Peptides against a protein of PDB entry 5JNO. Designs and how they scored, part 5

Target 1, 112 residues: chain A of PDB entry 5JNO
Amino acid sequence: MVAKFQPPPEYQLTAAELKQIVDQSLSGGDLACRLLVQLFPELFSDVDFSRGCSACGFAAKRKLESLHLQLIRNYVEVYYPSVKDTAVWQAECLPQLNDFFSRFWAQREMED

## One batch from the design tools (peptide; made by RFdiffusion4, then SolubleMPNN)

Design b1_p9_1_s1 (from b1_p9_1, 6 letters changed)
Fold by OpenDDE base, seed 2:
Structure b1_p9_1_s1 (fold): chain B 112 residues (1-112), chain A 9 residues (1-9)
Amino acid sequence: as target 1 above (112 residues)
Amino acid sequence: HKSVWEEYF
């Protein structure tokens, strides 16, 4: 038996919230990118969160990690069950996520 | 930045 994925409270979306994001999405890959922005805004900020939070030593890094991808995939699967297939996930979502994330920071570098 | 092709499942 496989244990169900349980996201941390800060990354828990209600059905209504997820539906709202889905309604804005054009594809599974697009949904994945939108979820990336919505769930992990810290990945798109230059702000040092450790400086703003005295309750914890959290420091955000501009790095897309496996846990981020896993969490996104779990939500994408709700409306695009085909991404349960790893080949589909790797072909349709991962390249878009990587390109979106990389382009974001590349563009910011050029603007400065 | 880690590779998006990492195994996590």
Scores: peptide ipSAE 0.032, ipTM 0.664, DockQ to the pose 0.036
Fold by OpenDDE base, seed 1:
Structure b1_p9_1_s1 (fold): chain B 112 residues (1-112), chain A 9 residues (1-9)
Amino acid sequence: as target 1 above (112 residues)
Amino acid sequence: HKSVWEEYF
């Protein structure tokens, strides 16, 4: 059977921290995007850390992965239980996450 | 950047 998802310690939010984000959110999709920014600020950095650490060959990742999405979904479900339904998650949250993330990097690439 | 759809499924 599938083990229950457990967030890494660095991505664990207290009830108060989550409530703070929820209070600023207008919808489940909006909450998802805010969680994306709060939990994974490294995905929005254009800093090339490989220049500073050639020994480890560090490469900055600009990729939304399944683990990111699962973690976000777990928190969204607390206040928007309907996203437990995959169809709702795909209709309300995934498009907003994708659009937000892709537009962010598209805008950065156009900046001179 | 890959679409969230591609990464999610």
Scores: peptide ipSAE 0.030, ipTM 0.656, DockQ to the pose 0.040
Fold by OpenDDE base, seed 5:
Structure b1_p9_1_s1 (fold): chain B 112 residues (1-112), chain A 9 residues (1-9)
Amino acid sequence: as target 1 above (112 residues)
Amino acid sequence: HKSVWEEYF
């Protein structure tokens, strides 16, 4: 059998930390977006010295990868077990994550 | 960046 997914230590939330985020959330999709910001602040960073630098991985900071989504889904399932259904995850969480992430960087580009 | 649909599926 396949081993259960375990987050790296830096992404391991305590029960109290997760509860706080859940208490602020209105839905599974909203919870997913809040987890994205809390777990992966590096995806939203914009540092001047990193601009145009391929060696520092600046472009990678604007990439939402499968591992990020798997980790978020694991936490969302704790309070919204319906997202274990892939169709529910695709309908309720993925569109909101994509819209939030895309709009964030689109707005930042317009401000420059 | 890529859409989450392109990254996940």
Scores: peptide ipSAE 0.032, ipTM 0.659, DockQ to the pose 0.041
Fold by OpenDDE base, seed 4:
Structure b1_p9_1_s1 (fold): chain B 112 residues (1-112), chain A 9 residues (1-9)
Amino acid sequence: as target 1 above (112 residues)
Amino acid sequence: HKSVWEEYF
């Protein structure tokens, strides 16, 4: 039996909060992108991700990490169960997440 | 170095 992933408290969404995001979403990929913004606003700030280590001050560059993606996937699965299939997740959600994230920072880089 | 994510791995 594989243990069910539990998000950290700061990334825990209530059913109502998730429903609100879903209601604005047009697809699983769109939902994934909205969850990305909602759950991880720190990835869209001009400051490097600093939550990685509060003890040593290690800060990672802005990137989508495995746990970010896993957490998003778990929420997407609630309303789009098909993404439980890795092939579907890789085809429908990952490209959209990467494109959205990359476009955001590419745009910001040009505006600076 | 301790990551906040280490408990999930």
Scores: peptide ipSAE 0.030, ipTM 0.656, DockQ to the pose 0.023

Design b1_p9_1_s2 (from b1_p9_1, 5 letters changed)
Fold by OpenDDE base, seed 2:
Parts: C-alpha cells; sequence; structure tokens
Structure b1_p9_1_s2 (fold): chain B 112 residues (1-112), chain A 9 residues (1-9)
C-alpha cells in the first residue's frame, strides 16, 4: 500500500484556508498558481543565501521540485477532482505553473 | 527556470 501523502506542518492548510484560495481561483490551473505563491513564498524571494553562507556552499534554487508539485496537486484535487487524472494535471495545471513561475522570474531579471 | 519537461517528472 502507498501511504497517504502528508504535507509537512508548514505546508498544511485548513479547509477554511484552502476555501479562501479556491474562492479567488478561476480554474484548477489558476488555483495551482495561487497555491504555489501561498505555500512556497520562498520560491519568489530574491534572497541569495550563498552570499550569507560561504561556508555551507548553499546555492538558492529557483526551481519547482516534485515535492512542490505534489503538494499543490493534492490541494487542487480537493476542489478539482479531475486533476487526479495525470493527463488532466499535465494539461491544465503544469503548463500554467511553469508559465507563471518562469514569467515571474523572467520579469524580475529584466528589472535587475 | 524549470522546463516543462522537468515539471513532468
Amino acid sequence: as target 1 above (112 residues)
Amino acid sequence: YPSVEELYF
């Protein structure tokens, strides 16, 4: 049996919190993008940790990872059960997430 | 930036 995925405490949303985001969302893809911003604000930060810690050699990654996508999908499924279908998730949510995230940073780079 | 292909995996 595959254990039910449980998000880390810092990424747990109550039903009320999720509903608030859903109420602002126009679609599953839009909901996914809003969840991305709400759950992972650190992905939109200009903080360069490598400057602050030369000893650890950490380089901040502005990258969407599997964990991020899995968490977002789990919440999107609550109100858009169709995304349980991988094909729907890939067609409706992933392209929008990629476009939103990429455009965000592309715009930021042009402003620098 | 992540590519679409990377997001699919």
Scores: peptide ipSAE 0.046, ipTM 0.760, DockQ to the pose 0.043
Fold by OpenDDE base, seed 4:
Structure b1_p9_1_s2 (fold): chain B 112 residues (1-112), chain A 9 residues (1-9)
Amino acid sequence: as target 1 above (112 residues)
Amino acid sequence: YPSVEELYF
């Protein structure tokens, strides 16, 4: 059996913090999107990721990575245990995460 | 943006 996913300390939510987000959520997919915003605000900022490296002129693209998804899924499972089923996770949460994230940046690129 | 494939696999 695979060990239970443990989020890094910077992304560890208390029960109270998670409950607050859950109370605002209407579904597992909605919860996933809210967790995305709360846990990873850097994915929604206009910060130049190349600024941290004086030698690097290549800016990192906005991308949802495996760690992001694993972490979100871990928290969603607390209140929506059905997403433990990979098929449910892929059908109910992943499409909503992708739509939300891609639409966000698509809208931003169409603006100033 | 992340592709569907990147999210699923």
Scores: peptide ipSAE 0.045, ipTM 0.754, DockQ to the pose 0.041
Fold by OpenDDE base, seed 1:
Structure b1_p9_1_s2 (fold): chain B 112 residues (1-112), chain A 9 residues (1-9)
Amino acid sequence: as target 1 above (112 residues)
Amino acid sequence: YPSVEELYF
């Protein structure tokens, strides 16, 4: 048996929460980007603990990982079932996610 | 930034 993918509790959205995001979205790719911001605000944090805390020296990585993409895709599928097709997901959502995420950090680096 | 491999594989 193949177990159904279940998000961790901290990334579980209610139907009402998801609908609110969908209502603001104009496409599957747009929805994906909004989910990225809502589910994973830590990926957009300026906090550098290595600079502010000599004790830990920890710096969070700012990259999209498999878990992030899987969670986003699962929610996008609810309202845009065409992304169940990997080719559609790769053509319609992944490029937009990459552009949005990379552009965000490129702009932030220019402000320093 | 995410690499192409990280996004597609």
Scores: peptide ipSAE 0.046, ipTM 0.756, DockQ to the pose 0.041
Fold by OpenDDE base, seed 5:
Structure b1_p9_1_s2 (fold): chain B 112 residues (1-112), chain A 9 residues (1-9)
Amino acid sequence: as target 1 above (112 residues)
Amino acid sequence: YPSVEELYF
């Protein structure tokens, strides 16, 4: 049998914490986006790494990784079991996650 | 930004 995916401690939500987010959500896709913001706020931060090193001009890349998506899907599945179906996950949640994330950074880029 | 492949696979 495949072992159950266990989130790292820093991404472990209690039932009460998850319920609070669910109560504000209108759909599985909406819940996914809210979980993205709550679990991974670092993906939405504008950190200036060049402040300490002006010579390198290094900036962190903002990217959604498999681990992020796996964690989000695990929690969405609790209240929306239909996302256990990969086709449903890809149709209802992933496009909304991508649109939300892309729009966020596109808007920030226009403000520069 | 994530690629389509990164989102779906």
Scores: peptide ipSAE 0.046, ipTM 0.757, DockQ to the pose 0.041

Design b1_p9_1_s3 (from b1_p9_1, 5 letters changed)
Fold by OpenDDE base, seed 2:
Structure b1_p9_1_s3 (fold): chain B 112 residues (1-112), chain A 9 residues (1-9)
Amino acid sequence: as target 1 above (112 residues)
Amino acid sequence: NKSVWELYF
């Protein structure tokens, strides 16, 4: 059978860490947004690491990608099993993530 | 930027 998905070490949350985020969350969609910030702070950074890190050539992307969404959904499912249903995930979480992320950068661009 | 919807599908 297919093995359970395991996130990379840098995106591994303990049960206690996840519970802390859940305790702050008002809904599955809110939890998803909080996980986005917690797991991927680099997506909210103005720092361009590609200019400063010649060793790794890392370039921070201000784009949500499928891997981000997959990781977030896996954690959301722990406390909101209903998001295992794709329709629920699309209705409750994806719009929240998209709105939050897009509004964040839209606001930052206006401040610059 | 691509919307989350575009990235998901």
Scores: peptide ipSAE 0.080, ipTM 0.721, DockQ to the pose 0.040
Fold by OpenDDE base, seed 5:
Parts: C-alpha cells; structure tokens; sequence
Structure b1_p9_1_s3 (fold): chain B 112 residues (1-112), chain A 9 residues (1-9)
C-alpha cells in the first residue's frame, strides 16, 4: 500500500485557490500548464539563487522533475479525474506541459 | 537535457 502523496506546505493549494485556477482553464492540459506556472515560478526564472545564498549553493533549475509532475497531476485529478489513468495523463497533460516548458526556454535562449 | 517524459518515469 502506497502512502498518500502530501505536497510540501509551499505547494499546498486551498480549494478556493485551485478553483480560481480552474476557472481560467479550458482543459486538463491547460490547467496543468497553469498549475506549472503558479506552483513553480522558479522554473521560469533566470535568477541564480546561488548568487544570493553562497552558503547553501541553491540554484534554480530549468528542469521539470517527476516530483513537479506528480504534484501537478494531483491537483488536475481533482477536476479531471480521468487523468488518474496514466494513459490519459500521458496523452492530455504531459505533452502540453513538455511543449509549454520547452518552448518557453527555447524562446528565451534565442533572445539571449 | 532530458525530456519531461524521461524525467517523469
């Protein structure tokens, strides 16, 4: 038996907060992308946190990790329970997340 | 770098 996934406090959304994002979303994939931006703005930042904190050496990463995706999926499932099916998640949400994230940074790289 | 697919699984 697998333990229930619990998001860290900084990524805990209330029902009202989630609903506000859902109200702006047109689909499960769109919701996933909006959650990506809302939950993990650091993934879209050029800020090198290691410069601000030499002690810990923490730096923002421009990489989507499995934990990010798991957290997003948990919230998407609230309003789109069909994504509980891995095949649906892979078809409807993952490609959109990947395209959105990769295109964002590809565009930024061209601007530099 | 790795695609989202590779990172997810």
Amino acid sequence: as target 1 above (112 residues)
Amino acid sequence: NKSVWELYF
Scores: peptide ipSAE 0.080, ipTM 0.731, DockQ to the pose 0.039
Fold by OpenDDE base, seed 3:
Structure b1_p9_1_s3 (fold): chain B 112 residues (1-112), chain A 9 residues (1-9)
Amino acid sequence: as target 1 above (112 residues)
Amino acid sequence: NKSVWELYF
């Protein structure tokens, strides 16, 4: 048997924290999006903040990576075991994650 | 940014 998934400490959620997010979620896809925001707030960093700290050379990363998706999927599986099926993950969660993330930044660009 | 699909596949 494969060892239990263990995320890095910075992305570790307690059972209570995860339960709170789940209670706010309407579906596996919705849960995935909420986990995206909760686990990786750096992906949603404000553009103005990046501009204001030009001296430090900091630039917010706005790219989803495979590791982000892997971590999210592992948490979603806790309450939605069906996403262990890749077809289900691709149909129910990935489209919502992509739409949510892309719409977020598209809207921000229009507001600027 | 890259599509989630592009990163997954």
Scores: peptide ipSAE 0.077, ipTM 0.725, DockQ to the pose 0.041
Fold by OpenDDE base, seed 4:
Structure b1_p9_1_s3 (fold): chain B 112 residues (1-112), chain A 9 residues (1-9)
Amino acid sequence: as target 1 above (112 residues)
Amino acid sequence: NKSVWELYF
């Protein structure tokens, strides 16, 4: 048995917040992308985490990580239970997340 | 930057 994924406190959504996002979503994949933007705005920011802390030297990275994907999937499952099937998650959500995220940064890089 | 697929598997 695999332990149930528990979202970190900073990424907890209330039922009302999630419903609002769902109401604007056209599909599970669309919902996933909207959740990506809403939950992790730091992934879309040019602001470096090193700002304000010159001593630590830690820089924000523009990467989708396993934690991001797991959290998004958990919320998507609430309204699209089919993504509990790994094959469905891989076919419907992951490609859209990857495409959206990569396109965003590709566009931003071209604007520089 | 790894793709979503590389991170998932």
Scores: peptide ipSAE 0.080, ipTM 0.731, DockQ to the pose 0.039

Design b1_p9_1_s4 (from b1_p9_1, 5 letters changed)
Fold by OpenDDE base, seed 3:
Structure b1_p9_1_s4 (fold): chain B 112 residues (1-112), chain A 9 residues (1-9)
Amino acid sequence: as target 1 above (112 residues)
Amino acid sequence: PLSVWEEYF
């Protein structure tokens, strides 16, 4: 038996919060993207870490990680149980997540 | 990016 999913406190959504996001969502993939924004705003931060240190040029990388995707999937499954099927998750949600995230930063790069 | 898929799978 698999233990009940328990996200870290900072990523814990109440039923009401999740429902609000779901009500705004048009699909499982859309829900996934909305969850991405809501759960992980740090991935969309425009903070310039190199501004204070021009010598090192350090900047935090913005990337989706397995934990992000796993957390999103667990929430999506609540209202779209079909994404428990890996094939469905990969076809309906992952491409949209990837496209959304990629386009976001691509657009930001062009705007700069 | 493709790296997202690589990390997930």
Scores: peptide ipSAE 0.090, ipTM 0.753, DockQ to the pose 0.040
Fold by OpenDDE base, seed 2:
Structure b1_p9_1_s4 (fold): chain B 112 residues (1-112), chain A 9 residues (1-9)
Amino acid sequence: as target 1 above (112 residues)
Amino acid sequence: PLSVWEEYF
């Protein structure tokens, strides 16, 4: 049996926190993007810890990975149950996440 | 573009 997915403590949102984000969101895709920023601010940082911390060897990746998408989708489903359908998730949320994330870094790259 | 179409659990 597959156990219910539980987010790590650092990515756990309370009902009140999630509601606050939802209240600011215009759609499931918009909610997904807002969750991306709220849950994973490290994905939007220029800091490269691998250069300054040889002990931890941490290297921030500027890409959306499965864990990120899983966590975001789990929260989006609470208020937009339709994204439980993979086709809806792929049509409404994934393209917006990709566009938002790629545009962010494209803009930042032009500023450097 | 990012590979957001990756299969995941």
Scores: peptide ipSAE 0.098, ipTM 0.767, DockQ to the pose 0.038
Fold by OpenDDE base, seed 1:
Structure b1_p9_1_s4 (fold): chain B 112 residues (1-112), chain A 9 residues (1-9)
Amino acid sequence: as target 1 above (112 residues)
Amino acid sequence: PLSVWEEYF
């Protein structure tokens, strides 16, 4: 038996919070990108605490991980049940998430 | 990047 995926408390959205994001979304892929920004703002921060706080040795990772994608998929599935199909998730959501995330950091690298 | 896919699957 496999336990149902349950988000950590810090990533638990209420029905009202999720609905607000859905109402602004144009598609499942768009919803996925909006959830990425809402759930994981730390992935979009260029704050380097290691320079300001050498004692903690903190270095933020700008990388999408399994937990991020699983959480996003769970919420997208509520309103777009077709993403339960892995092929649909791979075709409609993952490319958009990757493109959005990559473009964000590519743009930031060009800022000087 | 492709690494995202590799970590997920």
Scores: peptide ipSAE 0.094, ipTM 0.755, DockQ to the pose 0.038
Fold by OpenDDE base, seed 4:
Structure b1_p9_1_s4 (fold): chain B 112 residues (1-112), chain A 9 residues (1-9)
Amino acid sequence: as target 1 above (112 residues)
Amino acid sequence: PLSVWEEYF
């Protein structure tokens, strides 16, 4: 058995904050996308985190990682318990998250 | 482009 995932403090939403997002959401997948924007604005930033270093070529990756997805899923489950089923999560939320995120950056930077 | 599936699994 693995311990239940707990969000880092910086990604802890209050019930009121979550409800506000849910009230604007049309579906579990839509909620997931809204949570993505609200929880992780850094993933949508054009800011180069290497700005302070003129010598290093490090750049922040704009990538959805397991931690992001786990956090989003945990909150979606509160109002859409069906996503506890992995098949439902994979069918309803993951494709929408991927499409939304990919389209965002494709639109912003005309990337594939 | 980003692949959520590759990162998640």
Scores: peptide ipSAE 0.098, ipTM 0.758, DockQ to the pose 0.042

Design b1_p9_2_s1 (from b1_p9_2, 6 letters changed)
Fold by OpenDDE base, seed 4:
Structure b1_p9_2_s1 (fold): chain B 112 residues (1-112), chain A 9 residues (1-9)
Amino acid sequence: as target 1 above (112 residues)
Amino acid sequence: NKSVWEEYF
């Protein structure tokens, strides 16, 4: 069996916080995108982790990782249980997340 | 920038 989902403390949303986001959401995919912004603001920041070390050459990459998606999915499932079905999650949420995230950074790159 | 699909699968 799959272990019960337990978000890390930094990504723990209260019921009230989640409800507030849900109330603004039009769909599961929309909710997913809003959760992306709320849970992981660091993915939308120009601040690089290499800021503290200009000489090491480390470059932080902004990408959606499996953990990000898993966290978002678990919260989306609370109000949109259909995304428990992997096919639904892949069809309704993942494309929207990818489009939103990609468009955000594409726009930011063009503004420079 | 890696696609969501590339990271998910």
Scores: peptide ipSAE 0.065, ipTM 0.706, DockQ to the pose 0.040
Fold by OpenDDE base, seed 3:
Structure b1_p9_2_s1 (fold): chain B 112 residues (1-112), chain A 9 residues (1-9)
Amino acid sequence: as target 1 above (112 residues)
Amino acid sequence: NKSVWEEYF
C-alpha cells in the first residue's frame, strides 16, 4: 500500500477549495494550470531581488520544479484519475503547464 | 525560463 498524499500545510487544499478550482476547469490540463497559480503564486511574482542588492547579483528563479509538478498531479488525480497514468499526465497536463508557465514569463519579458 | 520538462525528467 501507499501512504496517503499529504502536501505541506501551505499547499493543503480543502475539498471545497479544490472543488471550486475544478468547477472552473475545463480539463485536467486546465485544472493543472489553475492549481499552479493557486498553489504557487510565488512562481509568478514580479519581485526583483536583484534590484535591492546589485552587488550580490541574486535574482529569484522563476522555475517549475518537480515538487511543484508532483503536488499538482496529486490534486489533479482526485478528479482526473487517468493522470495516474504517466503517459496521460505527460500528454494532457505537462505540456499545458509548461506552455502556460513559459508563455506567462515570455509575455512579461516582452511587456518590459 | 527553463522548460518544465527538464525539471521533471
Scores: peptide ipSAE 0.068, ipTM 0.711, DockQ to the pose 0.041
Fold by OpenDDE base, seed 2:
Structure b1_p9_2_s1 (fold): chain B 112 residues (1-112), chain A 9 residues (1-9)
Amino acid sequence: as target 1 above (112 residues)
Amino acid sequence: NKSVWEEYF
């Protein structure tokens, strides 16, 4: 038996919070991108917390890692159960996540 | 930025 995936407390969404995001979403891929922004705002920050936070030494990374994707997928599945199929997840959500994230930082670098 | 595909698979 495999235990059900449980997100860390800092990445927990209530049913109401998730519904609010879903109501703003047009598709599973769009929902995934919105969840990315809501759950992981640190991925979109230029702030180097490792230098500013002496208590935790956390450093924000501009990378989408497996944990991020797993968390997002778990929430997307609630309203778009088709993404339980890996092929659907890869076709509908991953490309949009990658495009959104890459474009964000590409634009930021061009502005600087 | 590293591609999502590269880290996911």
Scores: peptide ipSAE 0.064, ipTM 0.708, DockQ to the pose 0.041
Fold by OpenDDE base, seed 5:
Structure b1_p9_2_s1 (fold): chain B 112 residues (1-112), chain A 9 residues (1-9)
Amino acid sequence: as target 1 above (112 residues)
Amino acid sequence: NKSVWEEYF
């Protein structure tokens, strides 16, 4: 028996919150990117925390991990059941997520 | 930054 994925409390969206994001989305891939920004704003932070706290050496993560992607996919499946098919998820959502995230930081790097 | 493909697959 497979256990149902349960997101941490800070990443639990209500039906109303998810609907608002869906209403602004044009596709499953677009929805995935909007969920990425909404759920994990820390991945897009310019703040150098290591400079601010030399004692703890804390640094913000700037990478997409499997847990992030799995959580996003679970929400996308609610309104786009086709992404339950791995081939559809890999063709429609993952490339858009990767392009959006990579281009975001590539653009920031060129501005400095 | 780490690629989505490298992290997920």
Scores: peptide ipSAE 0.068, ipTM 0.711, DockQ to the pose 0.041

Design b1_p9_2_s2 (from b1_p9_2, 5 letters changed)
Fold by OpenDDE base, seed 5:
Structure b1_p9_2_s2 (fold): chain B 112 residues (1-112), chain A 9 residues (1-9)
Amino acid sequence: as target 1 above (112 residues)
Amino acid sequence: SKSVWELYF
């Protein structure tokens, strides 16, 4: 048997929190994008944290990782079980996530 | 930047 994926405590959503996001979502792909923003706001931040700590050189990470997608898919499946099908996840959610994330930073770059 | 497709699990 495969063990159920458990999110880290900082990325756990209660049923009420998830329901609020779902109620505002129009589709599984839309829900995925909303979860991306809610769970990982640091991916959308312009703040240069390295200025605050020259000793450690800490900087915010602006890169999507597989763990981000795994967490998002787990929550989307609760209300859109069709995304359990890999083909559906790839067709309905991944393109939406990629377009949203890439367009966000493309627009921010043009404003500079 | 890395495409989401490259991060598929």
Scores: peptide ipSAE 0.107, ipTM 0.773, DockQ to the pose 0.040
Fold by OpenDDE base, seed 3:
Structure b1_p9_2_s2 (fold): chain B 112 residues (1-112), chain A 9 residues (1-9)
Amino acid sequence: as target 1 above (112 residues)
Amino acid sequence: SKSVWELYF
């Protein structure tokens, strides 16, 4: 049997927490985006904050990585098991994740 | 930032 996925402690959601996010979600893709925000707020760190803390060496992460997507997918699968199908994941979730993340930083770039 | 699609390549 394949080992059960275990996220790092900082990314472990309780059933209640996940349910709350699901209740706010309109679709699997929407759920994915909400999980992105909830699990990885560091990916959305303020540019000004990052610049202001340059002296301490802090730099905000603004890059989606495979691990981020894997973690999100595992949670999405709980309520949308169809995303176990890679084609479904790529059609329903990845585009929305990409659009949301890209638009966020594109908008921030224009505002600054 | 890198597109999510680029993570597959």
Scores: peptide ipSAE 0.089, ipTM 0.767, DockQ to the pose 0.039
Fold by OpenDDE base, seed 1:
Structure b1_p9_2_s2 (fold): chain B 112 residues (1-112), chain A 9 residues (1-9)
Amino acid sequence: as target 1 above (112 residues)
Amino acid sequence: SKSVWELYF
């Protein structure tokens, strides 16, 4: 038996919160990118606290992981059921997520 | 950054 995926408490969106994001989205891929920003702001932080704060030694990861993608897909599926098909998820959402995330950090590197 | 496709392998 496969247990139903349950997001960690910090990544649990209410129906109202999710609807607000959906209302601003133009497609499943667009929704995925908006969820990426909403759920995981730490992936977009260029602040390295470990350099300025020896007490906490915080260093945010700038890497997409399987958990991130699983959470995003589960929420996208609510309004775009077609992404339950892996082929659709890979064709419509993953490329947009990758492009958005990659372009963000590419631009940040140029500003330095 | 790591490509999302690399997460499948």
Scores: peptide ipSAE 0.094, ipTM 0.771, DockQ to the pose 0.039
Fold by OpenDDE base, seed 2:
Structure b1_p9_2_s2 (fold): chain B 112 residues (1-112), chain A 9 residues (1-9)
Amino acid sequence: as target 1 above (112 residues)
Amino acid sequence: SKSVWELYF
């Protein structure tokens, strides 16, 4: 039996917090993108943390990872149970997440 | 950025 997915403490949302995001969302895909921004603001930062702390070796990731997607999907499922179906998740959420994230950094790259 | 689809492989 697979244990229920439990997000790290820094990525835990209360029911009220999640509802607030849902109320602003137009669809499951839109909700996914809003969750991406809310949960992982570090993915949208120009800050190079490695410059500030050479000892810890931390470097900000500017790419989506499996953990990010898993967390987002778990929250989206609360209000859009249909995304439990992988086909729906891949059709409704993943393309929007990819487009939103890639467009963000593509625009930022052009400004540099 | 890395394509989201690549995370499934």
Scores: peptide ipSAE 0.088, ipTM 0.768, DockQ to the pose 0.039

